# Peptides against a protein of PDB entry 6O8C: the designs that were tried, part 17

Target 1, 262 residues: chain A of PDB entry 6O8C
Amino acid sequence: VGLRYEKISLPKIHPRYDLDGDASMAKAVTGVVCYACRTASTLLLYQELMRKGVRWLVELVKDDYNETVHKKTEVVITLDFCIRNIEKTVKVYEKLMKVNLEAAELGEISDIHTKLLRLSSSQGTIESSLQDISSRLSPGGLLADTWAHQEGTHPRDRNVEKLQVLLNCITEIYYQFKKDKAERRLAYNEEQIHKFDKQKLYYHATKAMSHFSEECVRKYEAFKDKSEEWMRKMLHLRKQLLSLTNQCFDIEEEVSKYQDYT

## One batch from the design tools (peptide; aimed at target 1 Q192)

Design b2_p13_1 (made by RFdiffusion4)
Pose (drawn by RFdiffusion4):
Structure b2_p13_1 (pose): chain A 256 residues (1-92, 99-262), chain P 13 residues (1-13)
Amino acid sequence: VGLRYEKISLPKIHPRYDLDGDASMAKAVTGVVCYACRTASTLLLYQELMRKGVRWLVELVKDDYNETVHKKTEVVITLDFCIRNIEKTVKVVNLEAAELGEISDIHTKLLRLSSSQGTIESSLQDISSRLSPGGLLADTWAHQEGTHPRDRNVEKLQVLLNCITEIYYQFKKDKAERRLAYNEEQIHKFDKQKLYYHATKAMSHFSEECVRKYEAFKDKSEEWMRKMLHLRKQLLSLTNQCFDIEEEVSKYQDYT
Amino acid sequence: DEEIEERKEEWEE
């Protein structure tokens, strides 16, 4: 979804010299830049938080991986150990009552369990190579896409907002005077141009740098999330497959 | 007027 904010544009700046109009215009412009500036700050937060989260979520899946491999090895030393019971040089030269019967069906399941466990390790390694630092789930898009604190985009907007704010405050004063001396009128007319210039620069900067890069980051995250849930579903299927093996071995562990 | 023109030229630079 991303941040739901309203898109607010600069009002039309009429060219006449009008002390009342210019004051009301400057106030409206300052307001729009504040909203743009404040919104630009939240976009940065959402990115910075998203990156802190992705980093953390990746490490958590590594814990869910290590937890699973810890039990896969924990169970193998039971399969290979309980196979050493019913399938060693102890269990099974002509013989008719030497145990080749109904227990041989369990030895069959345990053979298929030990072998099926083989491809578990093959799939388990494949997900480790995606969770690895260089793998195809590495959060490399996270440090490339979008804006950063080092970009100083908010304070850049803030510098322009200060220019615009100082002018508005002066335009209030001018409105209060109802008439401007000669030189002051001219200076006021120039500051009106400056105000428009600063505002359009701040607005276009907000659009082409903050929002544009933010949306690029937003789409990269949606695409990376699909990959992530896809891997988490696979890792989970490998975890359940182990508990199954633990369950089907903990039955045959108790013999007579 | 000359001073306001000079300020506009400086600002345009």

Design b2_p13_1_s1 (made by RFdiffusion4, then SolubleMPNN; from b2_p13_1, 4 letters changed)
Fold by OpenDDE base, seed 5:
Structure b2_p13_1_s1 (fold): chain B 262 residues (1-262), chain A 13 residues (1-13)
Amino acid sequence: as target 1 above (262 residues)
Amino acid sequence: DEEIEELLKEFEE
């Protein structure tokens, strides 16, 4: 579930002037920030793929909903027709009883009528459930996918590009420190430049890691959490739709038993 | 570039 990435941290930067140590430190920093860039890119890709998946699932569930509504409508029409026919039959038998004709079947027909009315009442519950589902899927509803557009990182944020700029600056300093190391000893002015570059390296590295943590990782984790929650709810909703569909089939089957009386 | 790539491999392991 989700992408696994390693927690990375910057190496300790010592204030001491040490050409060997500074080159090694700069190498490590370059590696860490490079990893951050690649990770940020991977996290972005994952989120974009998930957004596509979310859109796909929404359409799938909408189709399921429409199918359920269609089935419900079919059953309602059939049930209402059956009820009307039974009611007509009941009226006929009641008239026959008024003229002292035997209506032995009146009791049975009346029982059927009662059962059909109960089934009709259950349809009201199904309708209410479908309305609830519709409201949840509607814009602004609890299962709206607006979060997928808001949460996480987006290509428009240009986080990878921003990190790459910082990485380029860091890499340049690293290569200079590698050269400085090879010189073994620097002149006074060169030493001062090295010290200033070390400060710049620290600045760029800190900025990169802060950006990575706050704008990439944190937002990704928020997106991931929201996605998991939303997916769970959507799957549950889909199960509810299936249940409602099955209820419609059950009602249809029950009604079919009484069609011979109508 | 090669050194950076090697360093990245260390983080991926």
Scores: peptide ipSAE 0.039, ipTM 0.697, DockQ to the pose 0.029
OpenDDE base, seeds 1, 2, 3, 4: peptide ipSAE 0.020, 0.020, 0.022, 0.021; ipTM 0.664, 0.664, 0.671, 0.661; seed 3 fails the geometry check

Design b2_p13_1_s2 (made by RFdiffusion4, then SolubleMPNN; from b2_p13_1, 8 letters changed)
Fold by OpenDDE base, seed 3:
Formats: sequence, structure tokens, C-alpha cells
Structure b2_p13_1_s2 (fold): chain B 262 residues (1-262), chain A 13 residues (1-13)
Amino acid sequence: as target 1 above (262 residues)
Amino acid sequence: DELLKSLLEKFEE
């Protein structure tokens, strides 16, 4: 999971005044920062899409939970009905036993009753498990999606725009350096301006790369890590829900075996 | 979206 991007670094900026070298350097810097801008935008887009995906997955799992709860409820009703019927039968046979009638039948019915009570106990365990899952999915729970909003980069951070501003400044200097190169030799004043612009270029580039690394890449990686962790947990939870559903079906099937006695 | 598809595929594994 995640986007692949190339690691970028600024070219070496030589302090020596060299019109050809400075133009080439400026071109390279422009390219690097331009790549950073594009990459930042791509990383942002990825995160936004992932956030949508996370929300969708939460809803999916909630639906699974609700279906499981529904099935559990259905089984509880069926089981309780069966238990009540068996208990009535047991009472009838107990009365008959007082006159030494149908002892063998009573034993069989009593065994069924015991089995049903065990199944009822298992329903309690299922209920507890469902409650645990519900708590985990609830706001503030361990599987809450609050991290998706907190982690990573967001459009409101304006990272791409900030980088673009720096890129614009750098690009402007680059074009000036192209002109300077074409002049072959600069007058004293123009040379001084060139030197100052070179310094500005360095500062802008450094600022851009720092911002890209610290505010874009680092945060993206954190988001990616959290996303992967959360996804694994959600998958596990979904499997738990499936297991609980299957347990309900198993209980229902078992209860159906005793319907002839009710 | 292809990204979402990819996520779903991984989620189903």
C-alpha cells in the first residue's frame, strides 16, 4: 500500500561565480523543486482517496456488525422458544414420573434441555464479543478513524501552494540566470545582483526541500503506517464478525434438531 | 477508483 516516489536532493551549489554553472545549477534546482511540488500533490491526493476509502470501510464493517447482531437476535429468539417448550414438556413428564410413567422419555427430554441451556450460555459469550466489537468501532474506540483526519497532509495545510510559491521564485531566478549566461559577461552591478539572487535561490530551494521532507513526505509516511495498521485491525475485526455469525448459524442448526421435541 | 479497488483487494486477503 502506498505510492512510490523517488528520493530527491538538491544539487550542490557552488559559491563560485560562474554564469554557465549557475544557470545549469538553477535549472537543476528548478527541476528538483518542481518534482517536489508534483510529488506533494500526488501524495496529498492519495491520502484524500485513502480517507474516503477508510470511511467506506468503516461503514462496511458497521453493516457487517449489524447483520451479525440481527442474526444473533434471531437465534436467541428461536433458542428461547425452544427452551420454553422443552421446559413445559419437562414439567409434564415430571408430573407423570410421580406415577412411574414415561421415565425414559423424561431422561431424553432432560438431556435436550441441558444441551439447550449450554447453547444459551454460548449466546452470552457471543453477546459479549459483539459488545466488545461495538466498543472498538465506536467513537473514541481503538478502531476509530480519527487518525485518518489527524495524520498526514491535508488540503488545508496548503503545502502544495507553499511549495509552488517557492518554485515560482526559483524559476524566476533561473530564467534570469539564463539571460545572464547569454550575456557571457556582466557588469559589476549586475554581477552583484546575480550573486545575491544565487543566495536567494539557495534559501528558497532549501526551504522548499525542508518543507517537502518534513511536512509532506514525513507526514505521508506516518499516514501510510497508520493506515496499514488500522487496515489490519479492521480485517481482523471483520473476521471476528464472520466467526460470530457462523457460530450463530451453528447454534441455529443445532436447535433445529430438537424442534421435533417441541 | 483503481486505488480503492486495490485497497479492497488487500482487505479481502
Scores: peptide ipSAE 0.031, ipTM 0.748, DockQ to the pose 0.009
OpenDDE base, seeds 1, 2, 4, 5: peptide ipSAE 0.030, 0.031, 0.031, 0.030; ipTM 0.747, 0.751, 0.745, 0.746; seed 2 fails the geometry check

Design b2_p13_1_s3 (made by RFdiffusion4, then SolubleMPNN; from b2_p13_1, 6 letters changed)
Fold by OpenDDE base, seed 2:
Structure b2_p13_1_s3 (fold): chain B 262 residues (1-262), chain A 13 residues (1-13)
Amino acid sequence: as target 1 above (262 residues)
Amino acid sequence: DEELEELLKEFLE
């Protein structure tokens, strides 16, 4: 499930002392920062799940690679065996030719030998391709998953906890503003406290939103971009492996046609 | 996210 988050912004904070307006503003701010906390948590969870997925996918592709290598090896053995048998047959027929025996079949066998040698040469190309894939999948390769550990947000960053602390402060002020609103009028000292709390609210809210945007959303987006790029490359790699596997099967099938001559 | 999901689906096919 892909995470779609909405861009959030703080409501406009008016500098004027207004108990009703301040309570409403505080409520809205609380809601926004609360959403930021929840969103940050969700974004973190998504990234953690993706990291697990990446690790799983790497192992899957490695298994595919090993299977392809195994198949290639089997084909090489079979092909080499067939070539050796054909070569023996060619030698026998060549000896028969020296004795003026009909060697009409020699031409056919020689052609088969040539075809098998061509197939053998193609194995070199497959091997080279497999080596390239192996290098890309290696820990230092182009498809290494190091980015998954570096990009994005991590539980160790404690972003959600940091935001939650700010949210708690904001929420406390909001509840006080609700009480202030109910009083309709505040004494001078209480009014000054209210004004001071409003400044604190603004400070906490701004800090929360800045942290959310810069440390959570931005890093998440970077992670997402890297994930998409990496996934495309991995998909292409897997297709290459499948292609190589199919080539091995094709060679095996062709070799099987000539086994009757051995 | 939608694009990533599509890529994942293609990978699993």
Scores: peptide ipSAE 0.058, ipTM 0.773, DockQ to the pose 0.009
OpenDDE base, seeds 1, 3, 4, 5: peptide ipSAE 0.053, 0.049, 0.050, 0.052; ipTM 0.770, 0.768, 0.769, 0.770; seed 3 fails the geometry check

Design b2_p13_1_s4 (made by RFdiffusion4, then SolubleMPNN; from b2_p13_1 with R7L K8L W11F)
Fold by OpenDDE base, seed 5:
Structure b2_p13_1_s4 (fold): chain B 262 residues (1-262), chain A 13 residues (1-13)
Amino acid sequence: as target 1 above (262 residues)
Amino acid sequence: DEEIEELLEEFEE
């Protein structure tokens, strides 16, 4: 399950000029935006790790696929050889019957031939399933990992750096508000500067939180959802491959029972 | 930086 993070919101900013209140508010805003920066970094790291995991899993499943294809090919060769030999035997016995020789075993051989043909038909189904899996894993297929490169946040987006710039601006204003609070009373010009800085603080904070929500959290959640869906499908596909492999082994075992007749 | 760290700790609690 993806990373858990706390839902954060900016404190209410009161329009009233209050040195104590403004310092407290600025402190809270600084904390919230700082948390957003750290969270954004953590979310980015998580996604990068997941991308590595996705690539690893793709290669693993491709290896499983190739192994299954190899096994299937081996079984097909063995089965085809067995069928050809049985067919030759059937022809020999048919000729013997034409000269009125007893062919008591012809019925048994014919039954074996029928069974082998059924097994051969099942191989066609396995081949079709493997082709389907191959198409799903191919570029542009339903299980392609292209989404991992498109969805979510990336280091190239520089979201953490952008948030850090805003945090620096906010922190500077916070430190000024701490100083203003310590003065207890400001001159008229200083008071006006404080009011303007409060507006700037609001602007930077709002911009930071919007960026965090829209460019970090939202994209992360989309990536997470897509990742979970894709992983589920990949695990299911891996189970399908295992099933196909087992079917090949079952066919091989069945064919081995008839090799004494060939 | 220390003050911000303390604030973060308070926020995470």
Scores: peptide ipSAE 0.043, ipTM 0.694, DockQ to the pose 0.029
OpenDDE base, seeds 1, 2, 3, 4: peptide ipSAE 0.024, 0.023, 0.024, 0.017; ipTM 0.707, 0.700, 0.704, 0.566; seed 1 fails the geometry check

Design b2_p13_2 (made by RFdiffusion4)
Pose (drawn by RFdiffusion4):
Structure b2_p13_2 (pose): chain A 256 residues (1-92, 99-262), chain P 13 residues (1-13)
Amino acid sequence: VGLRYEKISLPKIHPRYDLDGDASMAKAVTGVVCYACRTASTLLLYQELMRKGVRWLVELVKDDYNETVHKKTEVVITLDFCIRNIEKTVKVVNLEAAELGEISDIHTKLLRLSSSQGTIESSLQDISSRLSPGGLLADTWAHQEGTHPRDRNVEKLQVLLNCITEIYYQFKKDKAERRLAYNEEQIHKFDKQKLYYHATKAMSHFSEECVRKYEAFKDKSEEWMRKMLHLRKQLLSLTNQCFDIEEEVSKYQDYT
Amino acid sequence: DEILEELEEEWEE
């Protein structure tokens, strides 16, 4: 979804010299830049937080991986150990009652369990190579896409907002005077141009730098999330597959 | 007009 904010544009700046109009215009412009500035700050937060989250979520899946491999090895030293019971040089030269019967069916399941466990390790390694630092789930898009604190985009907007704010404040004063001396009228007309210049620069900067990069980051995250849930589903299927093996071995562990 | 030209020159500088 991303941040739901309203897109607010600069009002039309009429060219006449009008102290009342210019004051009302400057106030409206300052407001729009504040919204743009404040919104630009939240976009940066959502990115910075998203990055802190993705980094953390990746490490958590590594814990779910390490937890699974810790049981896969924990169970193999039971399969290989209980196979050493019913399938060693102890169990099974002509013989008819030497145990080749209904227990041989369990030895068959345990052979298929030990072998099926083989491809578990093959798939388990494949996800480790995706969770690895250089793998195809590395959060490299996270440090490339979008804006950063080092970009200083908010304080760049803020510098322009200050220029615009100082002018608005002066335009209030001018409106209060109802008439401006000669030089002051001219200075006021120039400041009106400056105000428009600063505002359009701040607005276009917000558009082409903050929002454009933010959306690029937003789409990269949606693409990375699909990969993530797809890997988590696979890792989970490997975890359950182990508990199954533990369950089907903990039955045959108790013999007579 | 002269004052606006001067302010514009100073600002461009």

Design b2_p13_2_s1 (made by RFdiffusion4, then SolubleMPNN; from b2_p13_2, 4 letters changed)
Fold by OpenDDE base, seed 5:
Structure b2_p13_2_s1 (fold): chain B 262 residues (1-262), chain A 13 residues (1-13)
Amino acid sequence: as target 1 above (262 residues)
Amino acid sequence: DELLEELKKEYEE
């Protein structure tokens, strides 16, 4: 789950002046920071795609919810109609009993009435469940998608661009160190410049890696974790909606069996 | 990655 990336670290920088070693070190540092730039870009892209997916899923689930509510409403209307008709029938049979007429079916009708009332009670539970789902999907609810806009890295943060600037500085020093290596030996002044550039290289590299770690990787991981949690909850909610829909269909089917008595 | 891939599949349907 999530994008896999290699853990990168800067090579050890030795304080000793060594033209060959310094060139090799600078090359390695350039490679590491270059990888960080590419990785940061990839992580950003992933998050943007996920945000689009989140928005899509929210709309999908809202549609599912509305369909379920619609179905529930239809069933409630049908059920209530059936209950009213059965109640009328019960009253008629009770009157017949008062005049000493045969009412052999009264018991059966009463049983049907009891069953329908139980079904009506179950509708109350479905309604409560739908209300809970609605509250969770509402703004400020437990399944709100506000986190997707807050967590993680964003293009506006300009993290990739910031890293690229540092990479450019590092690359420039690397190319100079490559030239220095080719010279085999430097004059005193050039040697001092080389040493200063080595310090600058270290500074830029550490700054780049710190930025990458703290502003890119850490925030990405937080986003990833939050997205995974949220996604699991949303998928579960969809299953709940499906279950509620099926319950409505089951009730409708059962009610249809008693329509002949109404 | 797995969740994203699943979501993509659903979106493409």
Scores: peptide ipSAE 0.021, ipTM 0.540, DockQ to the pose 0.009
OpenDDE base, seeds 1, 2, 3, 4: peptide ipSAE 0.005, 0.019, 0.017, 0.013; ipTM 0.335, 0.538, 0.546, 0.586; seed 1 fails the geometry check

Design b2_p13_2_s2 (made by RFdiffusion4, then SolubleMPNN; from b2_p13_2, 6 letters changed)
Fold by OpenDDE base, seed 3:
Structure b2_p13_2_s2 (fold): chain B 262 residues (1-262), chain A 13 residues (1-13)
Amino acid sequence: as target 1 above (262 residues)
Amino acid sequence: DELLKKLEEEFAK
């Protein structure tokens, strides 16, 4: 999971004044920072897409939860109805026993009643599980998606734009260095300007790379890690919901076997 | 339900 990107580093900047070398260096720096800009943009896009995915998954899981709750409710109604009917039957048999009717049937009905009560108890466990899931999905819960809004990089951070500004400055110096190279030799004043521009280039490049690494890459990695962890938990929760649903179906099926005795 | 009805019928006899 996540985007793969190449680790980039600035080329070595030689302090020596060399028009050919400086032009080549500037070209390389421009390329690296350009890559950083593109990468930052891609990482941002990925995170935005993931945020959408997170929201989608939250809604999906909420729907699953609601469906499970609905099914549980249905089973509770059916089970309660069956229990009431069996209890009535037990009462009838008890009355019949007073009139010297056979007791064998009463034992079977009583056993069914006991089984139904056990099933009813299991419903309580399902309810507790659903409540736990609900709490986890609730705002402030362990599976809240607040991290998606906090972690990572956001368009509002303007990271790509900031890098682009630096890239523009670097590119300008690079083009000047190309011109300087073409001159083969610079006058004293132009040479001094070239040296100053080289320092500026270094400054901008360093700033760009620091910003890229600290504000783009690092935050992206943090987002990615949190996303993966959260996603695993959410998928597990979905499986739990499915399990609970299946338990409800199993109970319903079991209850249906006893409906013939009512 | 049918069983219950049958039982009630038998009891009523």
Scores: peptide ipSAE 0.005, ipTM 0.320, DockQ to the pose 0.002; fails the geometry check
OpenDDE base, seeds 1, 2, 4, 5: peptide ipSAE 0.000, 0.005, 0.000, 0.000; ipTM 0.314, 0.321, 0.320, 0.317; seeds 1, 2, 4, 5 fail the geometry check

Design b2_p13_2_s3 (made by RFdiffusion4, then SolubleMPNN; from b2_p13_2, 7 letters changed)
Fold by OpenDDE base, seed 1:
Structure b2_p13_2_s3 (fold): chain B 262 residues (1-262), chain A 13 residues (1-13)
Amino acid sequence: as target 1 above (262 residues)
Amino acid sequence: DKLLKELEEKFKA
């Protein structure tokens, strides 16, 4: 679940010269852009933490994979050994049958041999599944984490710093408008400066909101969506690994029953 | 291994 943030919008800017109204408007704009700066910082932090989590999960799943491969290898060795021993036993009983001895036991051992061969065939399927998982986890595979480095916002983009610069410019104009309000009336030259500063404030505010929306929020949402999709796939893969591990344990348990006959 | 050895002994007998 991603971070919750409120959608923000700029207050209406009236074109009319009004010292009281302009000071109030500038205060509101300052508040909105300040919120955008804080939100952008929070969204960036969340993404950086998620990137760390993604890297951690990849390593965890790789470890699980290696353990499963190791277990599979052990089971294959044990199974092959058991098959070879049963085959030797079958040959001995076949020789005894020529002397009319142990006919009932030969049938049982032959059935065990057939069961072991079926288990051996299932190992091929497990191996194929593990190879598929390895391919998906490999660089360039379907579950590669390259998206985490590409999607979203990064510290190198300097989005928070860019917004802070704009906020500083807006705040400066707000403080001037607060002073202008205190004067109650401005001389002609100061009035013209106030009008120009109001245009600058609008420009900076619009630039800040556009940057926040397009470079911070939009990219964050894309990162969030991609991370959720990737996480679901990774969890599914982990369940597959667990299933394969359990199959190996089941085979090992069954083989252990037949080792008593060897 | 034990069973195989037992069977081999029975076959030699």
Scores: peptide ipSAE 0.022, ipTM 0.582, DockQ to the pose 0.002
OpenDDE base, seeds 2, 3, 4, 5: peptide ipSAE 0.024, 0.019, 0.023, 0.020; ipTM 0.598, 0.594, 0.575, 0.601; seeds 2, 3, 4, 5 fail the geometry check

Design b2_p13_2_s4 (made by RFdiffusion4, then SolubleMPNN; from b2_p13_2, 5 letters changed)
Fold by OpenDDE base, seed 5:
Structure b2_p13_2_s4 (fold): chain B 262 residues (1-262), chain A 13 residues (1-13)
Amino acid sequence: as target 1 above (262 residues)
Amino acid sequence: DELLEKLKKEYEE
């Protein structure tokens, strides 16, 4: 689902000179931009944690893959051994039949042999599936994690710091407006300064909000969407590996039933 | 958030 955040917007800025109104407006703007800073930081943290998680998950799945391959190899060896033993037995019985022994036992052993050969043929399908998984996990594969390094925001972008600088400027003006309000009336020169500061406030605020929306939120959303898609695919892959592992166990169990005949 | 929390739990194990 990702992190939830509220859509923020700047308050209306009235062009009219009003010490009380300007102080209130400045306070509100400070609050909004402060929220943007905190949100940007949180979004960045989330992405960094997700990147770590992605790397971890990749390694985990690779380990799962290796274990599955190992199990498959073990089963193949066991199955081949069993097949060879059964084949030897079949040959012995065939020779005995030529000397007038009953054929009933030979039929059963031959059926077992046929079943084992079918099991052996299924190994090819498992191998093919494993190869497909390997290709998907390989560099440049469909499940490559390169997107995690490309999408979203990064500490190197310095977005939080940039927003913080703007927030500092805004906060300074806000504090001045509080003082101005306390004076109730300003001299002409101070009034002009106040008006200029109000313009600066607007400029900084607009810049902050634009940066937040375009460089933080938008990129975060893109990262989030990509991560969700990738994660679903990875989870599905793990399920596939588990399925293959279970198939190997099933084959092993089936082979064990015939070990008494070897 | 749920996915992140799940990953955190698994990573801590």
Scores: peptide ipSAE 0.021, ipTM 0.543, DockQ to the pose 0.009
OpenDDE base, seeds 1, 2, 3, 4: peptide ipSAE 0.000, 0.019, 0.015, 0.020; ipTM 0.292, 0.527, 0.522, 0.546; seed 1 fails the geometry check

Design b2_p13_3 (made by RFdiffusion4; failed a check: a repeat of another design)
Pose (drawn by RFdiffusion4):
Structure b2_p13_3 (pose): chain A 256 residues (1-92, 99-262), chain P 13 residues (1-13)
Amino acid sequence: VGLRYEKISLPKIHPRYDLDGDASMAKAVTGVVCYACRTASTLLLYQELMRKGVRWLVELVKDDYNETVHKKTEVVITLDFCIRNIEKTVKVVNLEAAELGEISDIHTKLLRLSSSQGTIESSLQDISSRLSPGGLLADTWAHQEGTHPRDRNVEKLQVLLNCITEIYYQFKKDKAERRLAYNEEQIHKFDKQKLYYHATKAMSHFSEECVRKYEAFKDKSEEWMRKMLHLRKQLLSLTNQCFDIEEEVSKYQDYT
Amino acid sequence: DEILEELEEEWEE
């Protein structure tokens, strides 16, 4: 979804010299830049937080991986150990009562369990190579896409907002005077141009730098999320597959 | 007008 904010544009700046109009215009412009500036700050927060989260979520899946491999090895030393019971040089030269019967069916399941465990390790390694630092789930898009604190985009907007704010404040004073001396009238007309210039620069910067890069980060994250949930589903299927093996071995562990 | 042109020149500089 991303941040739901309203898109607010600069009002039309009429060219006449009008002290009342210019004051009202400057106030409206300052407001729009504040909204743009404040919104630009939240966009940066959502990115910085997203990145802190993706970094953390990746490490958590590594814990879910290590937890699973810890039980896959924990169970193998039971399969290979209980196979050493019913399938060693102890269990099974002509013979007819030497145990080749109904227990041989369990030895068959345990052979298929030890072999099926083989491809568990093959799939388990494949997800480790995606969780690895260089793998195809590495959060490399996270440090490339979008804006950063080092970009100083908010304080760049803030510098322009200060120019615009100082002018508005002066335009209030001018409105109060109802009439401007000669030189002051001219200076006021120039500041009106400066105000427009600063504002359009701040607005276009907000659009083409903050929002554009933010949306690019937003789409990269939706893409990366699909990959993530797809891997988490697979790792989970490998975890359950182990508890199954533990369950089907903990039955045959108790013999007579 | 001369003051506005001067201010514009100074600003462009």

Design b2_p13_3_s1 (made by RFdiffusion4, then SolubleMPNN; from b2_p13_3 with D1E I3L W11F)
Fold by OpenDDE base, seed 3:
Structure b2_p13_3_s1 (fold): chain B 262 residues (1-262), chain A 13 residues (1-13)
Amino acid sequence: as target 1 above (262 residues)
Amino acid sequence: EELLEELEEEFEE
């Protein structure tokens, strides 16, 4: 679940010279751009935290993979040992049969041998699955975390700082408009300055909102979507690893049933 | 945050 933020828009700027209205408008604009700055900062922080989480999850899954590989290797060794012992036993019984000794046990041992070979084949399938997972986790693989460094906003972009500069300019004009309002009436030159500053205010505000929308919000949403997709895939992969581990345990348990014959 | 709070207070007045 991503951060919830409210959609903000600039208030309507009236072209008419009105000291009271202009002060109120400037106040509202200041508030909106201030909110944009804060939101941009929050969105950036969220992304940085998510990047840390992504790195953590990658390491966790790698550990799970290594554990699964280890368990698989253990089972393969045990299984191979059991197969070798059964094969020796089969050879002994075959020799005994040539001397007209009882064959009743040979059939059972042969069946065990066949079952063990099937288990060995299934282990090969597990190996193939592990290789696939390894490939997906490898650098440049389908589950690589390179997107986390590319998508979204980064501290190096200085988006918050850029917005803050614009906010400072806007705030300065707002404070001037507050003073102008207190004067009730301006001289001609001051009136012209006020009108000019109003245009500057609009320029800064529109620039800030454009930057916020295009460079902060849009990129954040892209990052969020990508992160959610990637996270789902990683969690699924982790479940696959667990399944493979369980299969190894099942094989090990089954092999243990036949150890009495070895 | 302080600026926003100040702005909100002024709007309530």
Scores: peptide ipSAE 0.032, ipTM 0.723, DockQ to the pose 0.027
OpenDDE base, seeds 1, 2, 4, 5: peptide ipSAE 0.005, 0.030, 0.030, 0.029; ipTM 0.321, 0.734, 0.720, 0.730; seeds 1, 5 fail the geometry check

